# Designs tried in a protein design run: peptides against a protein of PDB entry 7UQJ. Part 227

Target 1, 160 residues: chain A of PDB entry 7UQJ
Amino acid sequence: PELYQNFNITPPRGVLFHGPPGTGKTLMARALAASCSSDERKITFFMRKGADILSKWVGEAERQLRLLFEEAKKHQPSIIFFDEIDGLAPVRSSKQEQIHASIVSTLLALMDGMDNRGQVIVIGATNRPDAVDPALRRPGRFDREFYFPLPDVKARFKIL

## One batch from the design tools (peptide; made by RFdiffusion4, then SolubleMPNN)

Design b2_p22_7_s1 (from b2_p22_7, 12 letters changed)
Fold by OpenDDE base, seed 3:
Structure b2_p22_7_s1 (fold): chain B 160 residues (1-160), chain C 160 residues (1-160), chain D 160 residues (1-160), chain A 22 residues (1-22)
Amino acid sequence: as target 1 above (160 residues)
Amino acid sequence: as target 1 above (160 residues)
Amino acid sequence: as target 1 above (160 residues)
Amino acid sequence: SILDALQWLEDMLASREWLSLK
């Protein structure tokens, strides 16, 4: 608590994990969740896929996002992990663009509505950071970005 | 560069991942290795088991540790991952205590001998952090500790 | 090579990584690919999604699987990683069941057709091992299964 | 804390950028 207070560092409300598929974004998010919880202080980890938000929650996506953030707030400290957050981006249809715009707008509002004292961290994972709405990448939202490059194949794993 | 320089944060030479078995320590270490290597910059990941150091390298463990660190140094940037580093701890025999003391002493010396500019990170994983020699847990060695607990059944993973 | 020969361990032709989403299955597969490749011996890593095999390769999935295995064989040593291999499972339509049966049958035949001396490893990742056709989980196919548990959320990261 | 782990991750990943830039 104190270290973030002293540095005037707005605790990142959102962290964007970006990089090629299978670079460990989701694993890192889970490991962070794992790493930050203790016997005394359990972190609640919420996972959603961006594509599932768009496809499974058609017409309820905004409500389910609200409920997710409310539940995350209720179970603080918590991590909300959005896997494939770029999957909120419309496939090129105009009707999907409107739905996307509504969902993204809701997510923006929810991220903005998080009190700075909130023990809710949002992690977005994407393989295409450029496909993530720039509005999500602003301060107070996904304000930290972590690149997960491909493990270079020349990592000489000498398993000796 | 600057952020590490400015914060006087000695880049952790050693990170201890501790927590119950199956909590993702090894996975995280591999994830970090993977997540630290890029197409442009290959991290060399070295994996050793503590028990293997003690059992497979009987009489050569110190030499193999030296060779490992030399190879890691040669292939910088590199991660040395010691899985089950608590497995360096003797089973309760006096003769194993001496061998353990020698191996641990060698590991201490190798970790201390890493130049601050070395791009070698050592990750130790243990299920029993209290079984890890306190000397390994001092600054300049495993100076950062990351617990990996057992998913407490009460962590409401609502996978909605 | 020799170590697998001496232990009468049929080198696993197929490895099933199973466990909850974001437990690092894909990352581990990439890390293994990276781990096993050296400057002298590059492992070729092929990645496909099970859902993409079913959706993008409609009517060509079998052919594309054959080409993938041929290419993997041509670029030995190689890893074929099937992410979301459970995504080969039909959505509940009878027509999709037939397509699924054909694709799975092709994959079975390709895995069976891998010579024991082939330096092609197939890794399947699933969140639902029970949704993977039992025929794929037999010896000579995905004959090794690795569970990727959720990293537990109680981890005290004491940053010392 | 989550923040500490994120900072560690940031440090690790930044060390990666630093590692990639040299």
Scores: peptide ipSAE 0.023, ipTM 0.519, DockQ to the pose 0.121; fails the geometry check
Fold by OpenDDE base, seed 4:
Structure b2_p22_7_s1 (fold): chain B 160 residues (1-160), chain C 160 residues (1-160), chain D 160 residues (1-160), chain A 22 residues (1-22)
Amino acid sequence: as target 1 above (160 residues)
Amino acid sequence: as target 1 above (160 residues)
Amino acid sequence: as target 1 above (160 residues)
Amino acid sequence: SILDALQWLEDMLASREWLSLK
């Protein structure tokens, strides 16, 4: 927050973390939350999975998205992290495609409805940036994209 | 076992790993299983996801939980790891809420039914400890809670 | 590719990464993709989850698998990574069992239909190798298995 | 034992030494 205020940089409404699964996208989203959280200023971290929005919230997904954004605004500064946001992509079955289109449309409206003054950052993580609706990747939404390349194989030998 | 017997400490029936996704909860649960497994004493590690209990086991979730605990008891010493245990939390849809309440009730009964002498440890992992039913967090169930904070951003640079 | 050509080793059509969740299977699959990707030769990385094939692709899973393999062939050299491939295992409900059997049968046919000259590698990741259909684990399919043991507790001190 | 490992984990998490592991 302070750094963005000092540079007159409108904080991005949305950041897309894309790259291979296991590249630490979820880890990094939470790092950002922790690094921006001081003793005086706790950042509230919200997380949802794209697949959960579709499957766990059948018929209530749009309402649950609204509630999520309301809670995030209430607890600002906050981060909303959507893991597997490509899970919101329309599945080619007509009925699911309509549901996905409605959910994506709701997410678009919620991201657009965030005042530039709101201390709410949305982070989407995907393994398939091209499976994310191009409308979500427009300016004022997920306008910054961070590619998470695979750590070098050598870096993984430290994880094994 | 021996240390808890010596101190008259009833071993915890359940351990809740909570904290941000990607903080290594699942890794740690498995770590514990491996470190406690010797050549002479193999620990059997069972894993389920909360979301899978709800979605993969539609109408049979309670039975599958019973079978899981029976198998764990049969193969003791054992660890039952529930990843995303907050996925068992009632989703506010009335039908799903009833199903979730029934599954949670079954899990409560199974945890309560574990003899204090049973070498079965239950580990629940969640990103949202407050989304876990408070009944699961009572003494004799998930009575120990381990917070997995984000590793410092510097620790992640070694994973990237 | 080059190493397999030089040794007259028929590149495995499929590699099964098995071992505990959080052991870095998904991370390693992606490492392989990155390490084999040069500036001159980009490897296309496809990822699907077994659970998503069953739940997200209801009634179209076989078609989506075919399209995935066609796209992988079109963008060769490519890696198809199936995370949680044990999620394709028949759940003991008769209706789901038939669906799973049909999906597995389609995956078998697609793996068998890959010409040995195709620069398409399939990686399956599972936490439960014994829950993977034995037909998938036969020569010419997932014929190489890599066990991902838990990192020693000491190795985890570098991850934490 | 699993319990010793849980105690070790408890001690490790309490010490936050793992946070200092560069």
Scores: peptide ipSAE 0.008, ipTM 0.254, DockQ to the pose 0.121
Fold by OpenDDE base, seed 5:
Structure b2_p22_7_s1 (fold): chain B 160 residues (1-160), chain C 160 residues (1-160), chain D 160 residues (1-160), chain A 22 residues (1-22)
Amino acid sequence: as target 1 above (160 residues)
Amino acid sequence: as target 1 above (160 residues)
Amino acid sequence: as target 1 above (160 residues)
Amino acid sequence: SILDALQWLEDMLASREWLSLK
């Protein structure tokens, strides 16, 4: 917080983890949440799947996003992890314009509405960064991207 | 079986695993299935995702649930694991009342229809216990709940 | 390539990984992709979830499948992994006939249209092989099936 | 080759060594 304020750098509000599935995006997001939580400063970790929000809450997805961000703000410092965020905010296709546009617009508004003082980080994970609406990948939203490559065989043997 | 009969305790028909995603709910459900299976007594493990049943089987989800429970009964002792059960049986929202109410009602009926002698355990995993219809969390259904906390950094290094 | 041509054997276009969830289907698909990729010959690994394609791209799923296969062909040698492929191509139910039939028909056409010379392998993973349209399980499509059994308790303790 | 990888997969599945890839 202080470092970003002192340097007039907008703290990253959103981090996009992208790469092949099971490259550890979800594991890393949780590891990050665990590493950032100390006994003195517990980070609340909220995780949702994009497809789940869309499928479970057809017509309530916007409200559920609002509630999620409110809860994250209430329990700050917090991390909101959207697994499969491309399922929440797919690139606008002509046939899905209304429902997806509304969810995307809501997520945009929620990310834009995060006060720079709010210790809420949003991590999006996707296997398809190009399937995420470019509006979400702008500064002040998912403005940092981390590529998760497939571990080589040797790197996998180090995880074993 | 005998222990629960002897103490007049209704054996848990359903167990709800709740907690942050990737806290090992799915791993524990499978570990439980593996630990309960001996060479003499193989447990059949059925796993389904709630969102998958809903999305794949819109209008057939009820039939697929019935078939799943019939198959589980046929292959008893068995575990039915519903990953992301909040995707199968979300809290009734006004906009989704008909389809979700029917799936919830079917799952309720299937859990209620499990004979206490049936060696079928249903494990539901959710990241959002409050998004699961309260009717499923009643005695004789998902009557036991296990919270899966985020592993602390130290606990994670023990899993590595 | 050469071996299948020399023996007049149709190279497997599709491999179906089936078995209980978390038996390592997704892990194996990625391990396969990693093992096939050398410094000289990088395999491009495309992974999609069936349910995600269906939910994210309602009415565009066909187009997204076409684009995926085109991209895989462009970046050959490649693996297309469909996790939860039963979510993409469920058995035709009466209530979902039109949308699912179109996606299935598109996937069939894409698999049939793969030139035998194309170094594109399609791996489908499912927990419910019987929920996959039988048309996809025919020769020249998902013509090889690999069952992923639950690891025994001893094998799991070696992973721990 | 893709064939070698499929053979490797078959061998790994047969040996149950696919568990060690986790």
Scores: peptide ipSAE 0.000, ipTM 0.253, DockQ to the pose 0.259

Design b2_p22_7_s1 (from b2_p22_7, 12 letters changed)
Fold by OpenDDE base, seed 1:
Structure b2_p22_7_s1 (fold): chain B 160 residues (1-160), chain C 160 residues (1-160), chain D 160 residues (1-160), chain A 22 residues (1-22)
Amino acid sequence: as target 1 above (160 residues)
Amino acid sequence: as target 1 above (160 residues)
Amino acid sequence: as target 1 above (160 residues)
Amino acid sequence: SILDALQWLEDMLASREWLSLK
């Protein structure tokens, strides 16, 4: 039986941009949003910082995430960009367990609940990909990863 | 007689960004466009791929270039960014002679026809600067060149 | 008397990159460093976060700044990039007066003490230019400012 | 202005030509 792998090129729902600080993760996300917008087809770009969602919305972070995803769906085609996503979705095994666990669970559910036909792309940027909950890095979530290396300018970048 | 040497600082009409793939040429062009836009003064950014102009507009490429430059002039201050300009303006000695020669001639004429007071900057990006027609690299055209070296990052950008 | 206006094009010693988070300030600084390095002439790129200098080096921040500028001078041509410079050099009128005043004074003195012949460029990046001490934004310091707007999604990116 | 940014970029790169000529 020929397994016609219908490469349902499920458009990657989530893309993780990772690499050292200032490698252009956020600029690339903005450049992608700009490149995909035409006069005829405006892409709505939503930007949130992971740490800002936690700090500004203590106890409302889950609701704010839900509202963000609903607004992104309402204004599709859209890009949701999470800058510093490691601030929102730290590894569950890190001792700040309880407050982060509910938010991570909400983000997981929101990414899983995105319709395959939805024109919503989620981009997460982090300097610490290993500090992002592995559950977010599974198929159907942030299942594509782009490494943004330091431009290895042979110039001795002495980061002291 | 005070020779007011009017330093006609002819603003560079054309800038060539060259360097290996993934060195951030396109990103720099976008970041320049962004950096030069304020809330008070929006810069219009036009992006075209060299190969797209040839492939999508067989027989209309010259007209599309003329329309692009007229639209850029109409919406000045503006930046025209040609990504992969070596696809549009190959060296005339390359055997794909006839179709490319007319397009190159049109681009040359459009760059020469830009008023010195025009607030239109043209940025060309290429991975192969030596594959760009030398006539485009003359004074008053792409007369400034910026090399984007590979960051010596051995990391294969697996764009999956 | 022939006023030989020696246009000593004093290379701008300091450039302020400002704009909303993720507008590519850090990427632009890296891309500039890369574009400024050739195989023959490697530019040394130093990156520091403003908040890191304050938090990691309480009481040693002035010494670390001096060492950074001396190392940049030793490895010229060089770029010093301060990411989040508003974390290092807040407005003096902010009530956290004393600890910040000495660091700002040291940075001012280091920028003023750069020889006009020095091949050291300082780039500061901030999301809050108005939170940077105005003394740093004076001629001979961060005297050039580049605004990195959000690509206004309303900007007609006519990608034809 | 874009011109100032490009001129700064030029001056920063032309400072390379002056520095490669030594």
Scores: peptide ipSAE 0.016, ipTM 0.257, DockQ to the pose 0.086; fails the geometry check

Design b2_p22_7_s2 (from b2_p22_7, 11 letters changed)
Fold by OpenDDE base, seed 1:
Structure b2_p22_7_s2 (fold): chain B 160 residues (1-160), chain C 160 residues (1-160), chain D 160 residues (1-160), chain A 22 residues (1-22)
Amino acid sequence: as target 1 above (160 residues)
Amino acid sequence: as target 1 above (160 residues)
Amino acid sequence: as target 1 above (160 residues)
Amino acid sequence: SILDALDWLERFLESREWLSLK
């Protein structure tokens, strides 16, 4: 809150975590939720996989997205984490345009409809940021992108 | 356990996990403890928060550290995880020097007193490695430092 | 490396990371390889997704597994990380038994064929340990299992 | 806050780009 207030920056509604597989995007999202949670103020963490929204809810994906955002708003402060968000909103390709277009349009509308004062943050994780519809990567949506690169090999985590 | 033997690497007494908060330091420490645990050989994981050792045990922090290390030794193999270790052993600043100096001295002595063959590993996590007393960062103590990047570094985590 | 030497434990050939999604299994595997790597001794990290081995290499999955293990041996010390390993070697169910049985049998043979002195470690990550073929969870294969719990919400990871 | 967490995340990412450029 304070950093954004101090910089007069509109708080991001959405953050895109991007980087190679296993760079800790999903872990970081969970760790963020855990870090912001207290005994007095639990952050509710909603996790969805992009491909699961498409595959499990053929014809209801839009409704499931709406319900997810409503539930997140009801249980605020909350984080909605979309793992593999490129599977939810792939860049518009010709042959699958109709089904994906409705889902993307719904997600866009839901992100646009989030009040800036809402304690709901959306985190999308992808290994392919360029495979995410550019409409999602605009201001007021996923307007912050955090690269999750491979860690430097040179730092021997002698953990194993 | 076994990975280290294959790699012929001398085991650290202390490992400093440093990096921004939420980079998974605490998660990594728990995952390490879980990783080294089997049904046949459970690793006991002791978690303490640096600030809690100071705040909850004013005047007994040294004794609580001793008890912690004794209990860890009794329940070996074990991991002692200090979250926010910079809160336990801040760099010596003038006005609070006396109270912190005793606690730091106790932790130094406990780490030095660990037999190199002991099945007790100490993991300190900090967001401020430069706020950790340099005396703790010497060989035989926290002699290994693992930077938990935000995943933004292009550096190839050749994963342990 | 060092943890295992201290614990006087024979190195596992295979380690199963299990726990809820986004508990950092893949990040841990990456952090592990980074930690074992030095400027003088780089650990090569091979990452494969279980479902990708099945889907991309229908009829060549066995050959791709062999090539992966040969390449890992050639570039030792190395880690082979199988993300979503339950997708590679699901528990034998009646109707899909034939295709999965060959792949599982190949993986079993490759893990059994690893010299105990080989500097190749196999890490499997799954959200469903009970969905991994029990034959892979035997001694000399994935004989160590590491639970990645949800970060306990009560532990305020004061991440940020 | 989650936002403070994200800002620190951003700063840390930026700080590592700085370390990799060195």
Scores: peptide ipSAE 0.027, ipTM 0.422, DockQ to the pose 0.079; fails the geometry check
Fold by OpenDDE base, seed 2:
Structure b2_p22_7_s2 (fold): chain B 160 residues (1-160), chain C 160 residues (1-160), chain D 160 residues (1-160), chain A 22 residues (1-22)
Amino acid sequence: as target 1 above (160 residues)
Amino acid sequence: as target 1 above (160 residues)
Amino acid sequence: as target 1 above (160 residues)
Amino acid sequence: SILDALDWLERFLESREWLSLK
């Protein structure tokens, strides 16, 4: 808290975990949530798939996003993990369906509306960071990016 | 390289993964090893059990530790993963067997003797961090600690 | 290799990784592939999502499975990783769509048809082991199961 | 804090990039 306040650095509200499938993005997000929680301070971890928000909640996806952020705020400190966030917030194209555009706009508004206390952190995971709307990758949203490289198949595990 | 040099941050030589059995310490270590290797750069992952170093190598455990670190240096970048490190490096007691004291002393010397270039990372995993010799938990050794808790049923992962 | 031959244990052709989402199943499979590959012996890692095999390859899913296994055999030693295998091989119900039944039958036949040389390992990952067809969980198929528990959210990562 | 853990994770991942880049 103090370090971010003293340096006029807006604490990151969002972190983009990007890298190939199965590089441990979700596991790291869970491990991070785990690591930050104690008996005195439970971190609430919310997980959503971007594709599920689009497909399962047709016509209510914006409401479900709002409810998710409200619930995360209610249960702070919290981590909201969006798996496959490129499915939720694809790059805005002239061909983007109105539904997708409104969901992305809602997510932008929710990220902008978060209090600067850093008690709700949003982690987006994607295999395609370039497929994420650049508006989400701006300061005060997903303003930090962490690359998860493929675990190289060349790691000689010499279990001697 | 530059970032660690510029900030006078000694790259962590050792990371202690601690937490109950089955919390994914070994999995995370493997995952990290895997995620750090690429087609161009193979990370060599060495795995040893602390208990095996004590039991299988009676009178040669120090030599085997030296050989392990030499091999890790030879095959850098490398990760040395000590599973059950509390079995290798129990807290120094007045009753600590001379053999255990010499092995711990060897491990301390090997960790201190690692070049600051961070190309060999040591990961210790334990279920009992308080059973690990505090000398190993000092800066330049296992100077970072990761707790891996038991999946508390109370982390309401509301996967709605 | 030798250990499995000496004990008359048919080397597992298939391993089922099961546990909650983001427990590192995919990451472990990649780490295993990584660990078993050397400069002399590259393991080829094939990844498919069970749901993608059903949805993207309507009417050709069986052919794509055959091609996958042929390619894995051609590039042996290999690991075939099926993520979300419960999406590929749901429990046989009287209501199971004919398409799903044929895909499962094809997978069964392909797993049965693998040569005993253990040079092709199949890893299935699921969040719902009970949603996987019991026929796949028999000896000579997914005959080993590994549980991946949730990393608990209580992990105090004291990064000093 | 979650932020401290993220800052560590950043440094850790950077150390991995450092492990990948050399």
Scores: peptide ipSAE 0.029, ipTM 0.457, DockQ to the pose 0.109; fails the geometry check
Fold by OpenDDE base, seed 4:
Structure b2_p22_7_s2 (fold): chain B 160 residues (1-160), chain C 160 residues (1-160), chain D 160 residues (1-160), chain A 22 residues (1-22)
Amino acid sequence: as target 1 above (160 residues)
Amino acid sequence: as target 1 above (160 residues)
Amino acid sequence: as target 1 above (160 residues)
Amino acid sequence: SILDALDWLERFLESREWLSLK
């Protein structure tokens, strides 16, 4: 806490993990959640897929996002992990664009409404960072971005 | 380079992954190695088991460690992963203690001998962090530690 | 090669990576591909999503699977990674069941048609191993299963 | 803290970029 206060750095509310498929974004988010949880202080890890928010919760997605953030707040410290967060960005279809705009707007508002105490962190994972709404990538939202490069399949693993 | 120089942040030479068996330490190390390798930049991943260093390389373990670090240096950027690094610490037997002391001393010297600009990261994984020589856990060696807890079967993954 | 011949162990044609979402299944498959690839011997890594096979290749999925296996055979040694292989199993809808049955039948035939000496390994990843057709989990197909447990979220990271 | 872990991860990943940028 203090280090961020001293540097006038707003504690990151959101972290975007981006990189090709299967680069360990989701694993790293879980590992971070694991890493930060103790026997004394359990971190509650919430996982949602961006595509599930659109597909499973059509018409209730905004409410489910609100409930998710409320539950994360209730169970602080918490990590909310959005896997495939680019899946919140619909394919270019007009009706889906309106639904998307509402869902993204709700997510923006929820991230903006988070207390800067850093007890709820949002991690978004995407294979397509450019498909993530730039508004989500602003300070106080997904203000940190971590690149997960492909393991180079050409790497000389001399497993000797 | 510049960012680490500007912040006087010594690039991590060694990371200790610790936690109960089956917590994904080895997986994470491979994941990190994989994640660090790109199409443009191959990371060479070296994997050794601590027990193998003692059992397979009896009397040559120090030489094999030196060769490993030389090969890692030659194939920069590189990750050296020591799985079961606590297996470098023998079971309580006097002759094995001397061999251990020599091997650990060699590993210490090799880690100390890594240039801060070196593109060699050492990851150690253990189920018994307290069985890892405290000298390995000093700054400039395994100076970062990551705990991998057991998936508590009772962890309410409310995957709602 | 020889080790599998000596033990009369049919080299695994298929490996099922199963476990909760974000446990590094895809990453491990890539890491394995990377790990087995040398400068002298590049492993060709093919990645397909199970859902993409159904959704993008409707009516051509069988052909695309055949082409994939042919291409993998052409570029031996190869890894074919099916991410979300449970996504080859449709949602319970009758027309999709017939399409599924054809696609799965094609995959079964392709896996059965792989020569024991073939340098093509198939890795399937799923969050729902029980949603994977039991026929795919038979000897000579996905005959090895690796569980990827959740990294426990309860860990005490004392980042000192 | 989660933040410390993220800062570590950032530095780790940046070290990879530092690895990638040479």
Scores: peptide ipSAE 0.030, ipTM 0.524, DockQ to the pose 0.092; fails the geometry check

Design b2_p22_7_s2 (from b2_p22_7, 11 letters changed)
Fold by OpenDDE base, seed 5:
Structure b2_p22_7_s2 (fold): chain B 160 residues (1-160), chain C 160 residues (1-160), chain D 160 residues (1-160), chain A 22 residues (1-22)
Amino acid sequence: as target 1 above (160 residues)
Amino acid sequence: as target 1 above (160 residues)
Amino acid sequence: as target 1 above (160 residues)
Amino acid sequence: SILDALDWLERFLESREWLSLK
């Protein structure tokens, strides 16, 4: 009996780009989106800023996240880039717990609900990975973390 | 007899980054090299410009390519980035056939001669993938192609 | 009489992106162009390679520069991106002085002739800022310089 | 595929200690 060990190499659903501001996180996310597009197979790049989702969609952030993931799935292969994801999914601090917890919970559920075969990649960018809810950094979510150091002033720019 | 199909997902030895100028091909290659580096395991990034190899090393381009690949192998894990690879390995046009053909042949042989286990990736960047010798675009060479579109206007914003 | 020196911070008409090849200078310029574009207000991005202007427009480079600046002004807000600007406006070396000096002089005049209110930004990219005519680096021209270093190995990673 | 590139990138990156923001 041929054991086809389907090494279900679970494609990383989420990649966390973290590093000081201006280290090219967003540039890289775009370049990845671009790099993965061909004339035959365009990647749809969805970009959202975490703070913008919270601020623009007060009381509807969860719905907007759902719509974003649905749209990304519909237009796969897709990249969802969350810039300043720490603004969307901060570490649960006691005072603003419920709303942030709901948004985080929604994002977790959306990342968990992505089929392994779905060609949707989520890239989160943050300047503070420790400000991102650790639940997002678990396997099947942002299970890859790319550190973007302050390059020496010189080094930043070769990143950008 | 259990056919362990080791799907040796042969890591792509070569990646072609193609797209309009200033779409971040070289940046992405550098960023790839960087993202794959840790404090413990630094990726050595070798950059050459195709036209520079041809112009600076007239009559020694093949030797310089060999040395580059040897050095990259010696310092593995490594990325060899060829910027403007279409300048190094243009589509074989009738008029300048021999020297370009020799360089292309050398590059082909070097890419083919890379051990599958070798942590050397070759990234070629071009603005014109169709100007790259199709022999380089075969499996085991530049078998992955990443298109770098102009960032859509909306996309460009979060890069800065 | 309170001399409110309106430090008319003359918006930098020119920005020099400098740093080693593949540091994302061109991508950043494109990203700037895009970041400044909205659905309501599209920025027109003009890209020229310095060497291409010299090589393609031998004897007409000055005219082509004038046309480029006129077109950029006509389609403002605009970004003119000169990739490899050191190829267009090298430091005045004795041997090729006249033609390069004429082109440099034309570029200087065009940059100086841009109205302060014009939403035309000129971005020059070079791998060698010291190879750019210092006259271009004066106030009212490329008076801002952004160095694009090699991402340190660490720094490159936070890009990917 | 992008996924393969990212998988490769990941494996390549996983082979490297993730640089912390520190």
Scores: peptide ipSAE 0.009, ipTM 0.405, DockQ to the pose 0.085; fails the geometry check

